# Peptides against a protein of PDB entry 4AID, part 48

Target 1, 242 residues: chain A of PDB entry 4AID
Amino acid sequence: FDIKRKTIEWGGKTLVLETGRIARQADGAVLATMGETVVLATAVFAKSQKPGQDFFPLTVNYQEKTFAAGKIPGGFFKREGRPSEKETLVSRLIDRPIRPLFVKGFKNEVQVVVTVLQHDLENDPDILGMVAASAALCLSGAPFMGPIGAARVGWVDGAYVLNPTLDEMKESKMDLVVAGTADAVMMVESEIQELSEEIVLGGVNFAHQQMQAVIDAIIDLAEHAAKEPFAFEPEDTDAIKA

## One batch from the design tools (peptide; aimed at target 1 P147 F230)

Design b2_p24_6_s1 (made by RFdiffusion4, then SolubleMPNN; from b2_p24_6 with W1F A4D A14W E15A E21K)
Fold by OpenDDE base, seed 1:
Structure b2_p24_6_s1 (fold): chain B 242 residues (1-242), chain A 24 residues (1-24)
Amino acid sequence: as target 1 above (242 residues)
Amino acid sequence: FYKDRPPEELIEEWAKEVLEKVKE
């Protein structure tokens, strides 16, 4: 198999992005690892638009599968059939920053699936899932103007912490999730306890700076492993409605 | 379900294959 791998040190942890081993039926597929947390991201897109499609049909599903649930906090009680609150939230965290980066007028069906395969109880799969989804889209050939990077920022003992562990998060006064491109912040989600606006804004800037290494890693992987770009020309009528 | 989306069964198969490889 032609396996491509990118490895970087990120926030004192090893991030691995791998493609070509599994999920070959997907347009893009990335196995991402940070510590011992492992996710599989797959991206699939339709090669034609449905007749009368008037909106962009993007679906993002983040899933913590039952075979991994024995190692996932709260995973033991997943009843088959409904996403957990966490799965629903993380699916939205992935959707929000990627949705606006598709070429305007593209209305082919797109499905992104992020599956948590292993959890180390230190590294949250959500940030890893955002990174993996971005990488899978960049590899797919879909008209996606990524990559995005993502980072979580904590505030522990008067300092910013990149991607705090679950134990560090118990002491953190901030849970700040940021996603963005090389040039822009696309999403901020935050839970903050008694911090100044200055510290929060500094956290957004810190996150955006720290995610550049991930963006660069996705670009490097895509340069070596991406499919040919899907030939998409938007109809002139779709340009007028925005 | 999207026509070109991998069936859930394939996602589960891929996930199992990865888990076997990650445990080694």
Scores: peptide ipSAE 0.150, ipTM 0.692, DockQ to the pose 0.020
OpenDDE base, seeds 2, 3, 4, 5: peptide ipSAE 0.034, 0.022, 0.041, 0.021; ipTM 0.480, 0.529, 0.421, 0.544; seed 2 fails the geometry check

Design b2_p24_6_s2 (made by RFdiffusion4, then SolubleMPNN; from b2_p24_6, 8 letters changed)
Fold by OpenDDE base, seed 4:
Parts: structure tokens; C-alpha cells; sequence
Structure b2_p24_6_s2 (fold): chain B 242 residues (1-242), chain A 24 residues (1-24)
């Protein structure tokens, strides 16, 4: 097994990105850990386009598996077979920033699956899932123009807090989730209580600055573990029409 | 709690603002 691991300190927590141990049948697979929250992201892409494919068939599936030892909040009423509201929301949070970063004209099927393996009840697996999905895509060889980073920003006691714990979030006047590349903000989702636009904009900037360390960590992991890029040349016709 | 999804206009303004801050 050729196991590659990148470890960084991020917002006072240890972030670990690991590949090579599990899910080796995927094009890319990353085990990501922050605190004691653990997620597995896998990326798989088809090596050919289906005849008549007219849209980019990206599927993102975030799943919180109820592990025997941890009551994932909301795990009691997983109606067999339907994603929870949280799983649906987080799947969209991951989908939105990555979808625009695929090479135009690429219409091969892509499946990203993020599975929560452990939850420490402090670190929400959504941000970790976004990071892991980005890393898995960068390792896969798919024509993905990532990485993306992600961060949650709180506003606690008059200051920005990177990736607040679930307990710190109870005192936070802001729940701001940002995803972006090194150069651009791709997505913002926010819940705000009585804060100025200036504070919110400052939060977006803070998030984008703080996610650079994660982007750099994904790049470093990819330099050591990425598969060869899939040979894809977009047909000229799809490049001209947008 | 107001779940305001920022308008696309606000997101673009934020992008521009972040770009201006990073270019400094």
C-alpha cells in the first residue's frame, strides 16, 4: 500500500488528508480527519461519454452513516432509503462549488460520494466533506480545475472564528460557509443574526484567506498521489457555444 | 435566524471585494 498523508494545523485543529489505504477502486479516494470527525470521499468518473449526453452528469452524494458508537444528531429517523434534510443540503454545498470547475465540454459521468465515518460532536463533517471531495477529485485524474477549499466562519465575542465547534456555534451570530479556489470565491451560504454587511464581507474574506492552507495541503497531496490526468480534449463545438 | 441565501449579485460583489483585498 502506498499511503500518502498530509497533516496541517488549521484553526487550532489538526486536519489530516490521507489516500492509498481505502477505496482504491475509486479514481480518487481521500480519508479526511479533523478532531475525531472522519469522512471518506470517493470520486469516480466514466472514461467515455454516453451517446447523446447533452448535460454534464455530476452526482454528489453526502451520507452520514450511523456508526454504532456515535449518535449522529438526526440519525434516529433516517427513513430507510431517503436522504435526510442535512444530507441533501450538504450534497448541494459540495456540488455547487465543484460543478463549474470541470472542463467545459466534459460530459462523462462523475460520481462523488462523501461518507461520514465518525462524528466527534464538535466538528461538523460538512466542511470536512467539502475538503475531502475536492481532494478526491484532484487525485482522480478527472478534468477538474480545483482544488477548492472550504471554511465555516462564526462571529463570537466580536471576532471571526474559523470552523467553530457545534457548541461555539450556539454563541455565534453568524454561520457562514464559504468555498473557493486559490483565486476565487465559488460559493457562499450564510445564516446571520443582526450583523452588518461589512462584518459578513469580512467573514467571506477571512474564510477565503484561511482556506488557502487547505488548498495548499490538497495540492501537496496531489503532487505525491494524483493519477495521471485523463486525456480529454473538448470538442470545439462545445467551447464556442458558451 | 434569517436564512438569507445571498443573491447572486451579492455573491459577485463579495467576489469582487475579495479580489480587491487579495490584490492588495
Amino acid sequence: as target 1 above (242 residues)
Amino acid sequence: WYKARPSEELIEEWRKRVEELVAK
Scores: peptide ipSAE 0.022, ipTM 0.485, DockQ to the pose 0.069
OpenDDE base, seeds 1, 2, 3, 5: peptide ipSAE 0.000, 0.019, 0.005, 0.028; ipTM 0.297, 0.523, 0.299, 0.499; seeds 1, 3, 5 fail the geometry check

Design b2_p24_6_s3 (made by RFdiffusion4, then SolubleMPNN; from b2_p24_6, 8 letters changed)
Fold by OpenDDE base, seed 2:
Structure b2_p24_6_s3 (fold): chain B 242 residues (1-242), chain A 24 residues (1-24)
Amino acid sequence: as target 1 above (242 residues)
Amino acid sequence: WYLARPPEELIKEWAEKVLEEVRK
């Protein structure tokens, strides 16, 4: 087993990114841990485009397995075969920032699956799932112009809090989810209770700053464990406008 | 692996969306 692991301290918690133990059949696979919350992200991509494919066929599926359901809020009511509202929302949160980062003209099928394996009831798997998906894509060799980082920012006792616990979030006046690259913010989703624009914008900047450690950790993991880049030359779409 | 900067257009679109959400 060629297991590679990166460990960082992030927001007062240990973040672990591991590859090489599980899901070796995927193009990229990352086991990510924060606290006692554990997710497995897998990335698989087709090596050819389907005939007549006219759009980029990216599918992102976030799922919380029944074996973890006894520890997952709302997990007891999961009807087999349909995504919960949470699973649907988190799948979109992961999809939104990664979709624009694929090389233009790449229309091979890509499937990202994030599976919650364990939930500690403190650390939400959504942020961890975003990080794990980014890492899995970077390891896969797919033409993905990542990594992305992600962070949740709370506003508790007049201060920004990185990745607040579920209990801290009850006291938070802000639920701000940010995803971005080293250079840019790609996605923001926010629920805000009577906060100034200044505090919210400061929260975005705080998130972007704090996610750099995660981006660096993914890069370090990729330097040691990434597959060779898939040879893809984008069709010169600018030549069609000429 | 591929490392790239996001297109500047995506940054602008994002900034506009954030401002719209904060103004609500």
Scores: peptide ipSAE 0.029, ipTM 0.582, DockQ to the pose 0.568
OpenDDE base, seeds 1, 3, 4, 5: peptide ipSAE 0.017, 0.024, 0.021, 0.023; ipTM 0.488, 0.582, 0.541, 0.594; seed 1 fails the geometry check

Design b2_p24_6_s4 (made by RFdiffusion4, then SolubleMPNN; from b2_p24_6, 8 letters changed)
Fold by OpenDDE base, seed 5:
Structure b2_p24_6_s4 (fold): chain B 242 residues (1-242), chain A 24 residues (1-24)
Amino acid sequence: as target 1 above (242 residues)
Amino acid sequence: YYLARPPEELIKEWAEEVLEKVRE
C-alpha cells in the first residue's frame, strides 16, 4: 500500500492527514486525525454527465454513525437512517465553501462523505471534517479548485483561540467558523456574545491566516498522492456563464 | 458504471477497518 501521511502542529494539536490505507475505491480518501478525533472523508465523482443534467449535483454527507457511537458523545442514541441536526448543519458547512470551487460547467455527480470514526470529546469533528473533505477532493482528480482550509476561532480571556476545545468553547465569547482558500474567505459562520465587530473581523483574519498551514499540508499531500486530473473541458456556453 | 456514491456497506467496512486499527 502506498500510504502517504502529512503531519503538522496546528493550534497546539497534531493534525494528521493520511491517504492510501483505506477506501481506495473512492476517487479520493483521507483519514484525518486531530488529537484523538478521527474522520474519514471520501470523494467520489461520476466520470460522465447524465443526459439532460442542468445543475451541478454535489452531495455532501457528514455522518456520526452508530458504529462510532462508543467514541461519540450521545452516539448510542443516534437513529440510523435520518441525519441529526448536527449532521445536517455540518454537511452544509462543508458544502458551502467547496461548491463554488468546482469548475463551471462540471455537472457530473459528486459525493463527499465525511464519517466520524472517533471523538476525543475535545476536538470537534466538524472542522476536521471540512479539512478532510477538502483533502479528499484535492486527491480525487475532480475539477475542484481547492484546497480549502477551515478553522474555528474562539475568544477566551481577551484572546483569539484556534480550534478551542469543547471545554474552552464554554468560556468562549465567540464561535467563529471560517473556511477559505489561500486567497479568499469562502464561508463564515458565527455565534458571538457581546463582541465588537473589530474583534469578529480580526477573528476572520486570524482564521484565514491560521488555516494556511492546513492548506499547505493538503497541497503537500496532493503533490505526492493526488490522482491525475480528470479531463474535463466545459462547453463554450458554460464558460460564458462563468 | 461509476458510482457517484460509495455503498453504505463499503463505508461501514472502511470505518470498521479504521476503528480496529485505531484500537490497536
Scores: peptide ipSAE 0.032, ipTM 0.575, DockQ to the pose 0.020
OpenDDE base, seeds 1, 2, 3, 4: peptide ipSAE 0.018, 0.013, 0.023, 0.012; ipTM 0.338, 0.354, 0.540, 0.330; seed 1 fails the geometry check

Design b2_p24_7 (made by RFdiffusion4)
Pose (drawn by RFdiffusion4):
Structure b2_p24_7 (pose): chain A 242 residues (1-242), chain P 24 residues (1-24)
Amino acid sequence: as target 1 above (242 residues)
Amino acid sequence: SVEEKMERGKEYTEEFLEKIKELA
């Protein structure tokens, strides 16, 4: 039972989100394509709370398969091993904006895994990895508050540029990744060539505008394909506090 | 429009939180 939101031509690039064909046993699994870069994002959460668990345990593992680029690993063992700098950075890049959007009071294990299956030498899977992770979370039924969008905004020839490619990045004076909900920007990460607070802040806002088409697309797929929501009521400590 | 997408996303979040509470 196969389902796509393949629409969203997004910033001139085709973004497809598919579910129900791959990884049916995960709570949420989305194969996401942007251009010709492909990632599978899966989301599983435990239906129970571990005794005495006192914080919200969430793990995000982003991993690149070298076959995503037609190469065998250079390591002595010719197999991927410990995560690289890029994989751990991207893992925090997904975890940061998601961790706060789970319902306060929820402490079940949650694991989201994003695997890069194909890289098209143009579209960085890191942003795509964020979108696919958000899509799988919405579909899983876990207490995850609305979708997250994300984008990379560059600054080329005096204008904002959405999701610039790797060649466009050579000419950009800004590298800003923003992830947010429909209402709010949740995270920023950037490297900037001494641009003003105004322009930087402008790129953050441009990104938040430009990522709405993605949140819409996730909401659309969730409308067609999401699992039943997991019931979770937080404790009404309201009366005791007052 | 962008405003409509923002409103729809806010409403989706609210309705999703209500559904979690009602099923509890």

Design b2_p24_7_s1 (made by RFdiffusion4, then SolubleMPNN; from b2_p24_7, 12 letters changed)
Fold by OpenDDE base, seed 3:
Structure b2_p24_7_s1 (fold): chain B 242 residues (1-242), chain A 24 residues (1-24)
Amino acid sequence: as target 1 above (242 residues)
Amino acid sequence: SVEERRERGRRFIEEYKKRMLELA
């Protein structure tokens, strides 16, 4: 196995990004671990455009599959087939920041699948799923202008908390999810309880600062394990030069 | 520094764009 691994300390937790062991048939595949929460992200893209394709066909699918042994909280017997509300929401959270980073004119089918393999009941797999999806896309050779990082920010006892645990989030006055590139914030999703705009803006800045370590980790992994870029001829070459 | 990391991220994207253009 040609396994490449990057490990960093992030918010007092160990983040591991691994490729080369699992899902080798995907264009990109990353196993991401934070604490004992584990997700698999796969990226697959078509090598041609479908005739008459007029929009960019990106599909993001986040799945919390209970492999037999782990109690996922709220894992009522998911009947095979329909995504839960949470899975639908997290799929959108992953989609939103990555969609605008594809080269304009690329209309080949892209499928990103994030599967929760293990849940430690402390670390929410949504942020980890965003990071893993970003890494998988950067490894794939798709015309994706990533990486993105992601972070959740809480406000607990008058301070910002990076990626609060599920228990810490119960005491948090902020649930702020931020995703972005090294230079730009691409997405903000927030639920705020009686906090000033200044605190919220400070939270966005804090998130963007803290995610730089993750962006660096994805770059390090990509430098060692990424496929060559797919030979894509954009209709508008100016879209790549911009 | 955080700024050095941001610059690394920018360079990574620009190098990727360059490689894409060379393959196009």
Scores: peptide ipSAE 0.523, ipTM 0.916, DockQ to the pose 0.790
OpenDDE base, seeds 1, 2, 4, 5: peptide ipSAE 0.018, 0.518, 0.157, 0.022; ipTM 0.481, 0.915, 0.732, 0.549

Design b2_p24_7_s2 (made by RFdiffusion4, then SolubleMPNN; from b2_p24_7, 10 letters changed)
Fold by OpenDDE base, seed 2:
Structure b2_p24_7_s2 (fold): chain B 242 residues (1-242), chain A 24 residues (1-24)
Amino acid sequence: as target 1 above (242 residues)
Amino acid sequence: SVEERRRRGIEFTRRYLEKMLELA
């Protein structure tokens, strides 16, 4: 097996991005680990557009498997076949920042699947899933103008905390999820308890700075393991030059 | 540095775009 791995220290935790061992039939596949939380992201894209396809058919599915569910908070015996509320919300969190980064005019079917394989009850799989999905897309050869990074920011004891644990989040006055590219913030989602706008804006900036290490890790992995870019001729070449 | 990582990310994205334009 041609296994490529990137390991970084990120917010006091070890982040591992691995490709080449699992799901090699996908266009891109990344096994991502933070602490003892483990996710598999796969990206698959169609090599042609369906006749009459009017919109970009991106599907993002975040899934927590039943074998992990015994350790997942709120992981009720998942009725096979319907996403939980959490799975629906996290699927949207992953979708939101990646959807705008596909080349304009690309209307081939794209499927991103993020599967939680292990949960440590400290590190939430959502952030890890966002990172893994970004990495899988960058490896796939799809016309995805990533990578994105992602980060959760807490406010604990009067300081910003990168990717607070589930226990630290109980004491946090902020749950701020940010996703972005190297140059731009693409998405912000926030739950805030009686904090100033200044602290929140500072949290967005903190997140964007901290995610650059993840973006760099994805780039390093892609330089060694990415497929050749898919030969796609966009209708609007000027939109790519901008 | 954070700035160096940011620069590398921008350069990576740019190189990918350039490659896509070469294929177009």
Scores: peptide ipSAE 0.056, ipTM 0.634, DockQ to the pose 0.771
OpenDDE base, seeds 1, 3, 4, 5: peptide ipSAE 0.011, 0.025, 0.012, 0.028; ipTM 0.401, 0.407, 0.379, 0.374

Design b2_p24_7_s3 (made by RFdiffusion4, then SolubleMPNN; from b2_p24_7, 11 letters changed)
Fold by OpenDDE base, seed 5:
Structure b2_p24_7_s3 (fold): chain B 242 residues (1-242), chain A 24 residues (1-24)
Amino acid sequence: as target 1 above (242 residues)
Amino acid sequence: SVEERRKRGIEFIKERLKKMLELA
């Protein structure tokens, strides 16, 4: 197996992005680890458009499978087959920033599946799942104009905290999830407790700055492991070259 | 630097787009 791995220190934690060991049948597959939380992201795309397809058929499925349930808070009662509220929300968190980054006119089916394999009870798999999905898409050859990075920002003891632990989040006045490219913030989701707009905006900027290390790590991995880009002629080449 | 990272990201996207269009 040709296994490629990128490791970085990120927010005082080790982030590992690995490809080439698992789900090799996918267009892109990344095993991402932060602490002892482990996710598998898989990207698959159709090589042709369905007749009469008028919209971009992107599906993102985040799932915390039953085999990881013993390590995931509340996981023991997850029924097979229906996404939990968390799984639905995280699927949307991943979808939102990646959807606009596909080349305009690309209407081939794309499926992104993020599976939580392990949870350490400290590192939330949602951010890791966003990162892994971005990496998997960058490796896939799909016309995805990523990578995106992602970060959670807390506000603890009057300071920004990058990817606070679940325990630190109990003391945090902010749960701010940001996703973006090197150039732009693509998505913000926030739960705020009595903080100024200035602190929140500062948190978005902090997140965007901190996620650049992840973007670089994905690029480094992709430079060594990405498939050749899918041959696709976009409807508007000028809008994409800008 | 942040600028170097940004530049690398832009170059990565541009090269992928270029290859995509060359293959098409």
Scores: peptide ipSAE 0.365, ipTM 0.873, DockQ to the pose 0.721
OpenDDE base, seeds 1, 2, 3, 4: peptide ipSAE 0.348, 0.363, 0.233, 0.243; ipTM 0.869, 0.870, 0.723, 0.801; seed 3 fails the geometry check

Design b2_p24_7_s4 (made by RFdiffusion4, then SolubleMPNN; from b2_p24_7, 12 letters changed)
Fold by OpenDDE base, seed 1:
Structure b2_p24_7_s4 (fold): chain B 242 residues (1-242), chain A 24 residues (1-24)
Amino acid sequence: as target 1 above (242 residues)
Amino acid sequence: SVEERRKRGIEFIKEQKKKMLELA
């Protein structure tokens, strides 16, 4: 197997991005690990547009499977057949920053699936899932103008904390999730307890700075493992206005 | 440097985009 791996230290934790071992039938597939939390992201795209397709058909599905449920808070209550509230929210968190980064006029079906394989009860798989999805898309050959990075920022004891543990988050006055490219913030989601706008904006800037190491890691992985770009002609009406 | 890596990454993305459009 041609396995490519990138490892970085990020927020005092080891982040590993791996491709080439699992889900080879996907256009892109990345196994991402932080601590003992493990996710698999897969990206698949159609090689043709459906007749009469008038919108970009992107589907994102984040799943915490039952075999990981023994380590997932609330995993025992999974009714078969419906996503949990968490799975629905995280699917949206992944969708929001990636959707705008597809080339205009690309209306082929794209499916991103993020599966939690293991949870360590310290590192939330949502941020890891965002990173893995970004990496899988960059490897796929799809017309995705990523990568994105992502980070969670807490506010604990009057300081910013990068990707706080689930226990540190109990003491945090901020749950700030940020996603962005090298050049721009694409998405902010926040739950804030009585903090100034200045502290929140500082948290966004902190997140954007800290995610650059992840963006660089995804680029490095893609330089060594990306598929050839998919040949795509946008229709003249949807042409990328420079 | 981090800035050189970022620059290289942006160039890579631009080249990938160019290839996607030229293969058409």
Scores: peptide ipSAE 0.108, ipTM 0.716, DockQ to the pose 0.635
OpenDDE base, seeds 2, 3, 4, 5: peptide ipSAE 0.035, 0.048, 0.035, 0.071; ipTM 0.662, 0.638, 0.641, 0.693; seed 2 fails the geometry check

Design b2_p24_8 (made by RFdiffusion4)
Pose (drawn by RFdiffusion4):
Structure b2_p24_8 (pose): chain A 242 residues (1-242), chain P 24 residues (1-24)
Amino acid sequence: as target 1 above (242 residues)
Amino acid sequence: SVEELLEESAEKAEEALEEHHFHP
């Protein structure tokens, strides 16, 4: 039972989100393609709370398979090993904006794994990785508040540029990643060539406008394919507090 | 500023989280 939201031509690049063919045993699994870079994002959460668990345990593992680029690893063991700098950075990049959107009071194990299966030498999978992770979360049925969108905004020839490619990045004076909900920007991360607060803030807003088409697309797939929502009521400590 | 925008957005996200727990 296969389903896509393959629409979203997004910033001139085709973005496809597919579910129900791969990884059916995960709570949520989405194979996401943008251009020709492909990632599988899976989301699983435990249906129970561990005794005495006192914080929300969430793990995000982003991993790149070197076969995603047609190469065998250079390491003595010719197999991927410990995460690189890029993999741990991208893992925090996904975790940061998601961790706060789980319902306050929820403390079940949640694991989201995003694996890079193909890299097209143009479209960085890091943003795509964020979107696919958000799509799998929505489909899983966990208490995860609305979808997240994300984008990289560059600054080239005096204009904002959405999801610039790796070659376009050589000419950009700004590298800004933004992830947000429909209502809010949830995270920013950037490296900037001494641009003003105004332009920087402008890019953040441009990104939040441009990522709406993605949130829409996730909501659309969730409408066709999401699992039953996991019932979770927080405790009404409201009367005790007053 | 970027800091102010993030604070305002955090407030909005908290308010939205009190009303909603899932996608629409």

Design b2_p24_8_s1 (made by RFdiffusion4, then SolubleMPNN; from b2_p24_8, 14 letters changed)
Fold by OpenDDE base, seed 3:
Structure b2_p24_8_s1 (fold): chain B 242 residues (1-242), chain A 24 residues (1-24)
Amino acid sequence: as target 1 above (242 residues)
Amino acid sequence: SVEELLEKNKKIVEERKAKYSRAP
């Protein structure tokens, strides 16, 4: 196996991005680890557009498998076949920042699957899933204008905390999830308890600054392991505005 | 506001996409 790995220290935790071990049949595949939480992201895209395809057919599926769910707090036996509320929410959190970054006019089917393989009970797989999905897309050769980074920001004891643990989050007055490119914030989701707009804006800026190390790590991994870019010429859609 | 920041950042992404679609 030609295994490529990038390791960084991020918010006092070791982030590992690995490719080349598993899911080699995907266009991109990344194992991401933070603490002992482990996710697999796979990206697959069609090499042609379906006849009559009028929208961009991106599907994002975040899944917590039963073998990992036994390690997730409140992970009762998920009835086979329907996503949980959490899986639906996290699938949307991953979808939202990546969808606008595809090249205009690209309407080939894209499937991103994020599978939680292990949970450490400290590090939530959602942020790790966002990072892994970004990395898998950057490795795939799809016309994706990533990478994105992601970060969760807490507010604990009057300070910003990068990617608070599940226990630190119980004391946090903020659950702020931010995703962005190197130069742009793409998505903000927030649950705030009695904090000023200044603190929230400061949290968004803090998140965007802290995710740069992750973006750089994805770029470094892609430079060593990305597939050749898919040859996509956007149809000149400016002719249809007549 | 956070909304004003997001709208500013959305324009940055749209400008990048427009440059990419015009790059030969």
Scores: peptide ipSAE 0.209, ipTM 0.789, DockQ to the pose 0.418
OpenDDE base, seeds 1, 2, 4, 5: peptide ipSAE 0.182, 0.169, 0.167, 0.196; ipTM 0.773, 0.769, 0.769, 0.787

Design b2_p24_8_s2 (made by RFdiffusion4, then SolubleMPNN; from b2_p24_8, 12 letters changed)
Fold by OpenDDE base, seed 1:
Structure b2_p24_8_s2 (fold): chain B 242 residues (1-242), chain A 24 residues (1-24)
Amino acid sequence: as target 1 above (242 residues)
Amino acid sequence: SVEELLEENRKIVEERLAKEKYPP
């Protein structure tokens, strides 16, 4: 197997991005690890547009498998066949920042699937899932103008904390999830307890600064492991305005 | 505001995507 791996230190934890071992039938596939939390992201895209396709058909599915559910807070309430509230939320957190980064006029079906394989009860798989999805898209050859990075920011004892543990989050006055490119913030989602707008904006800037190392790690992995870019000619959107 | 920041950053991305050639 041609296994390629990038490892970085990120927020005092080891982040590993690996490709070439699992899900080789996908256009892109990344196994991401932080602590003992492990996710698999896969990206698959259609090589042609469906007749009459008028919108961009992106589907994102974040899922926590039943064998990991014994380690997932609230995982015991999985009714067979419906996403949990968490799975639905995280699927949206992944969708929101990636959707705007596809080349205009691309209307081929794209499916991103993030599967939690292991949970350590310290590192939330949502941020790791966002990073893995970004990396899988960059490896796929899809017309995706990423990567995105992602980070969670807490506010503990009057300071910003990068990717707080689930235990540190109980003491945090902020749950701030940020995603962005190297040059732009694409998404903010936040649960905040009585903090000033200045602290929140400072948290967004802190997240965007801290995710640069992840963006660089995805770029380095893609330089070594990406497929050739899909041959797609974007519609001249300037010609449609005439 | 966070909303103003997101709107400004969206414009940056839209301008980049308009200038960037695909495939790169």
Scores: peptide ipSAE 0.347, ipTM 0.880, DockQ to the pose 0.520
OpenDDE base, seeds 2, 3, 4, 5: peptide ipSAE 0.345, 0.344, 0.322, 0.323; ipTM 0.881, 0.879, 0.872, 0.873

Design b2_p24_8_s3 (made by RFdiffusion4, then SolubleMPNN; from b2_p24_8, 14 letters changed)
Fold by OpenDDE base, seed 2:
Formats: sequence, C-alpha cells, structure tokens
Structure b2_p24_8_s3 (fold): chain B 242 residues (1-242), chain A 24 residues (1-24)
Amino acid sequence: as target 1 above (242 residues)
Amino acid sequence: SVEELLEKNKKIVEERKKKYSRFP
C-alpha cells in the first residue's frame, strides 16, 4: 500500500489528510481527520461524456453513516434512504464552491461522496467534508481547478475563532462558512446575530487567510499522490468572441 | 459588501479558468 499523509496544525487542531489505504477503486479518495472527527471523501468521474449530455452532471452526496450516527446529534432518526436536512445542506455547501472550478466544456459524470465515519461532538464534519472533497478531486485526475479550502468563523468574546467547537458556537454571534481557492473567495454562507458588516467582511478575510494552510496541504498531498491529469481540452472561450 | 467581494472573486476565477491551471 502506498499511503501518503499530510498533517498540519490548523486552528489549534491537528488536520490529517490521508490517501492510499481506503477506497482505492475511486479516482480520488481521502480520509480526513480533525480532532476525532473522521470523514472519507471519494471522487469518481466518467472517462467519456454521455451522448446528448447538455449540462455538467456533478453529484455531491454528504452522508453521516448509521455507525457514526449513534454519536452524531440528531443521527438516531435518520431513516435509511432519504438525506436528512443537514446532509442536504452540507451536500450543497460542498457543491457550491467546487462546481464552478471544473474546466469549461467538461460534461462527464462526476460523483463526490463524503461519508462521516466518526464524530467527536466538537468538530463539525461539514468543514472537514469540504476539505476532504477538495483533496479527493485534486487527487482524482479530473479537470478540477482546485484545491478549495474551507473554514468556519465564529465571533466569541469580541474575536474571530477559526472552526469553533459545537460548544463555542453556542456563544458565537456568527456562524460564517467560507470556501475559496488560494486567490479567490468562492462561497460565503452566514448566520449573524447583531454584527456589523465590517466584522462580517473581516471574518470572510480571516477565513480566506486561515484556509491557505489547508490549500497548501492539499497541493503538497497532490504533488505526491495525484493521478495523471485526464486528457481534456477546454472550450476555447476566446474563439467565441471573434 | 460581501456581494461585491464575491463578484470580484468570481472574475478572478473566470480569468484563471481561461489559462486552465490545474493547481495555482
């Protein structure tokens, strides 16, 4: 087994990105750990486009498995076969920043699956799932112009907090989820209680700064473990303007 | 605003996509 691992300290927590042990049949697979929260992200893409495919067929599926659900808040009531509200929301949080980063004209089927394997009740698997999905896509060889990083920002005791715990979030006046590339903010999702726009914008900038270490960690992992890029020519957008 | 920031950043991504760089 050729196991590659990247470990960084991130917001006072150890982030581990691992590939090569689990789900090796996928195009990309990453086991990501933060604290004792563990997710598996897999990326699979079709090597040809379906005839008559008009849109980019990206599917993102975030799942919290029943074996982890005994420790996941609200996990006990997951009826087999329908995503919970949380799983639907997190699937969208992962989809939103990655979808624009695929090469223009690429219409092969892409499936990203994020599975929560363990939850520590402190670290929410949503941010970890975003990071893991980004890493899995970067390893896959798909024409994905990642990586993305992601971060949650809280506002506790008049300061920004990177990836607050579920307990710290009870005292937070902000739940700000940001995703982006090294050079661009791609997505902002926010719930805010009586904060100025200046504090919110500062939170977005803080998130984007703090996610650089994650982006660099994904790049370093990809340099050592990524598959060869899938041979694909982007649509020439400059030829349409002539 | 956050909206103005997102619109600015969207333009950065679209310009990057023209160059087809897999990684930054």
Scores: peptide ipSAE 0.267, ipTM 0.852, DockQ to the pose 0.736
OpenDDE base, seeds 1, 3, 4, 5: peptide ipSAE 0.228, 0.247, 0.208, 0.234; ipTM 0.831, 0.844, 0.821, 0.806

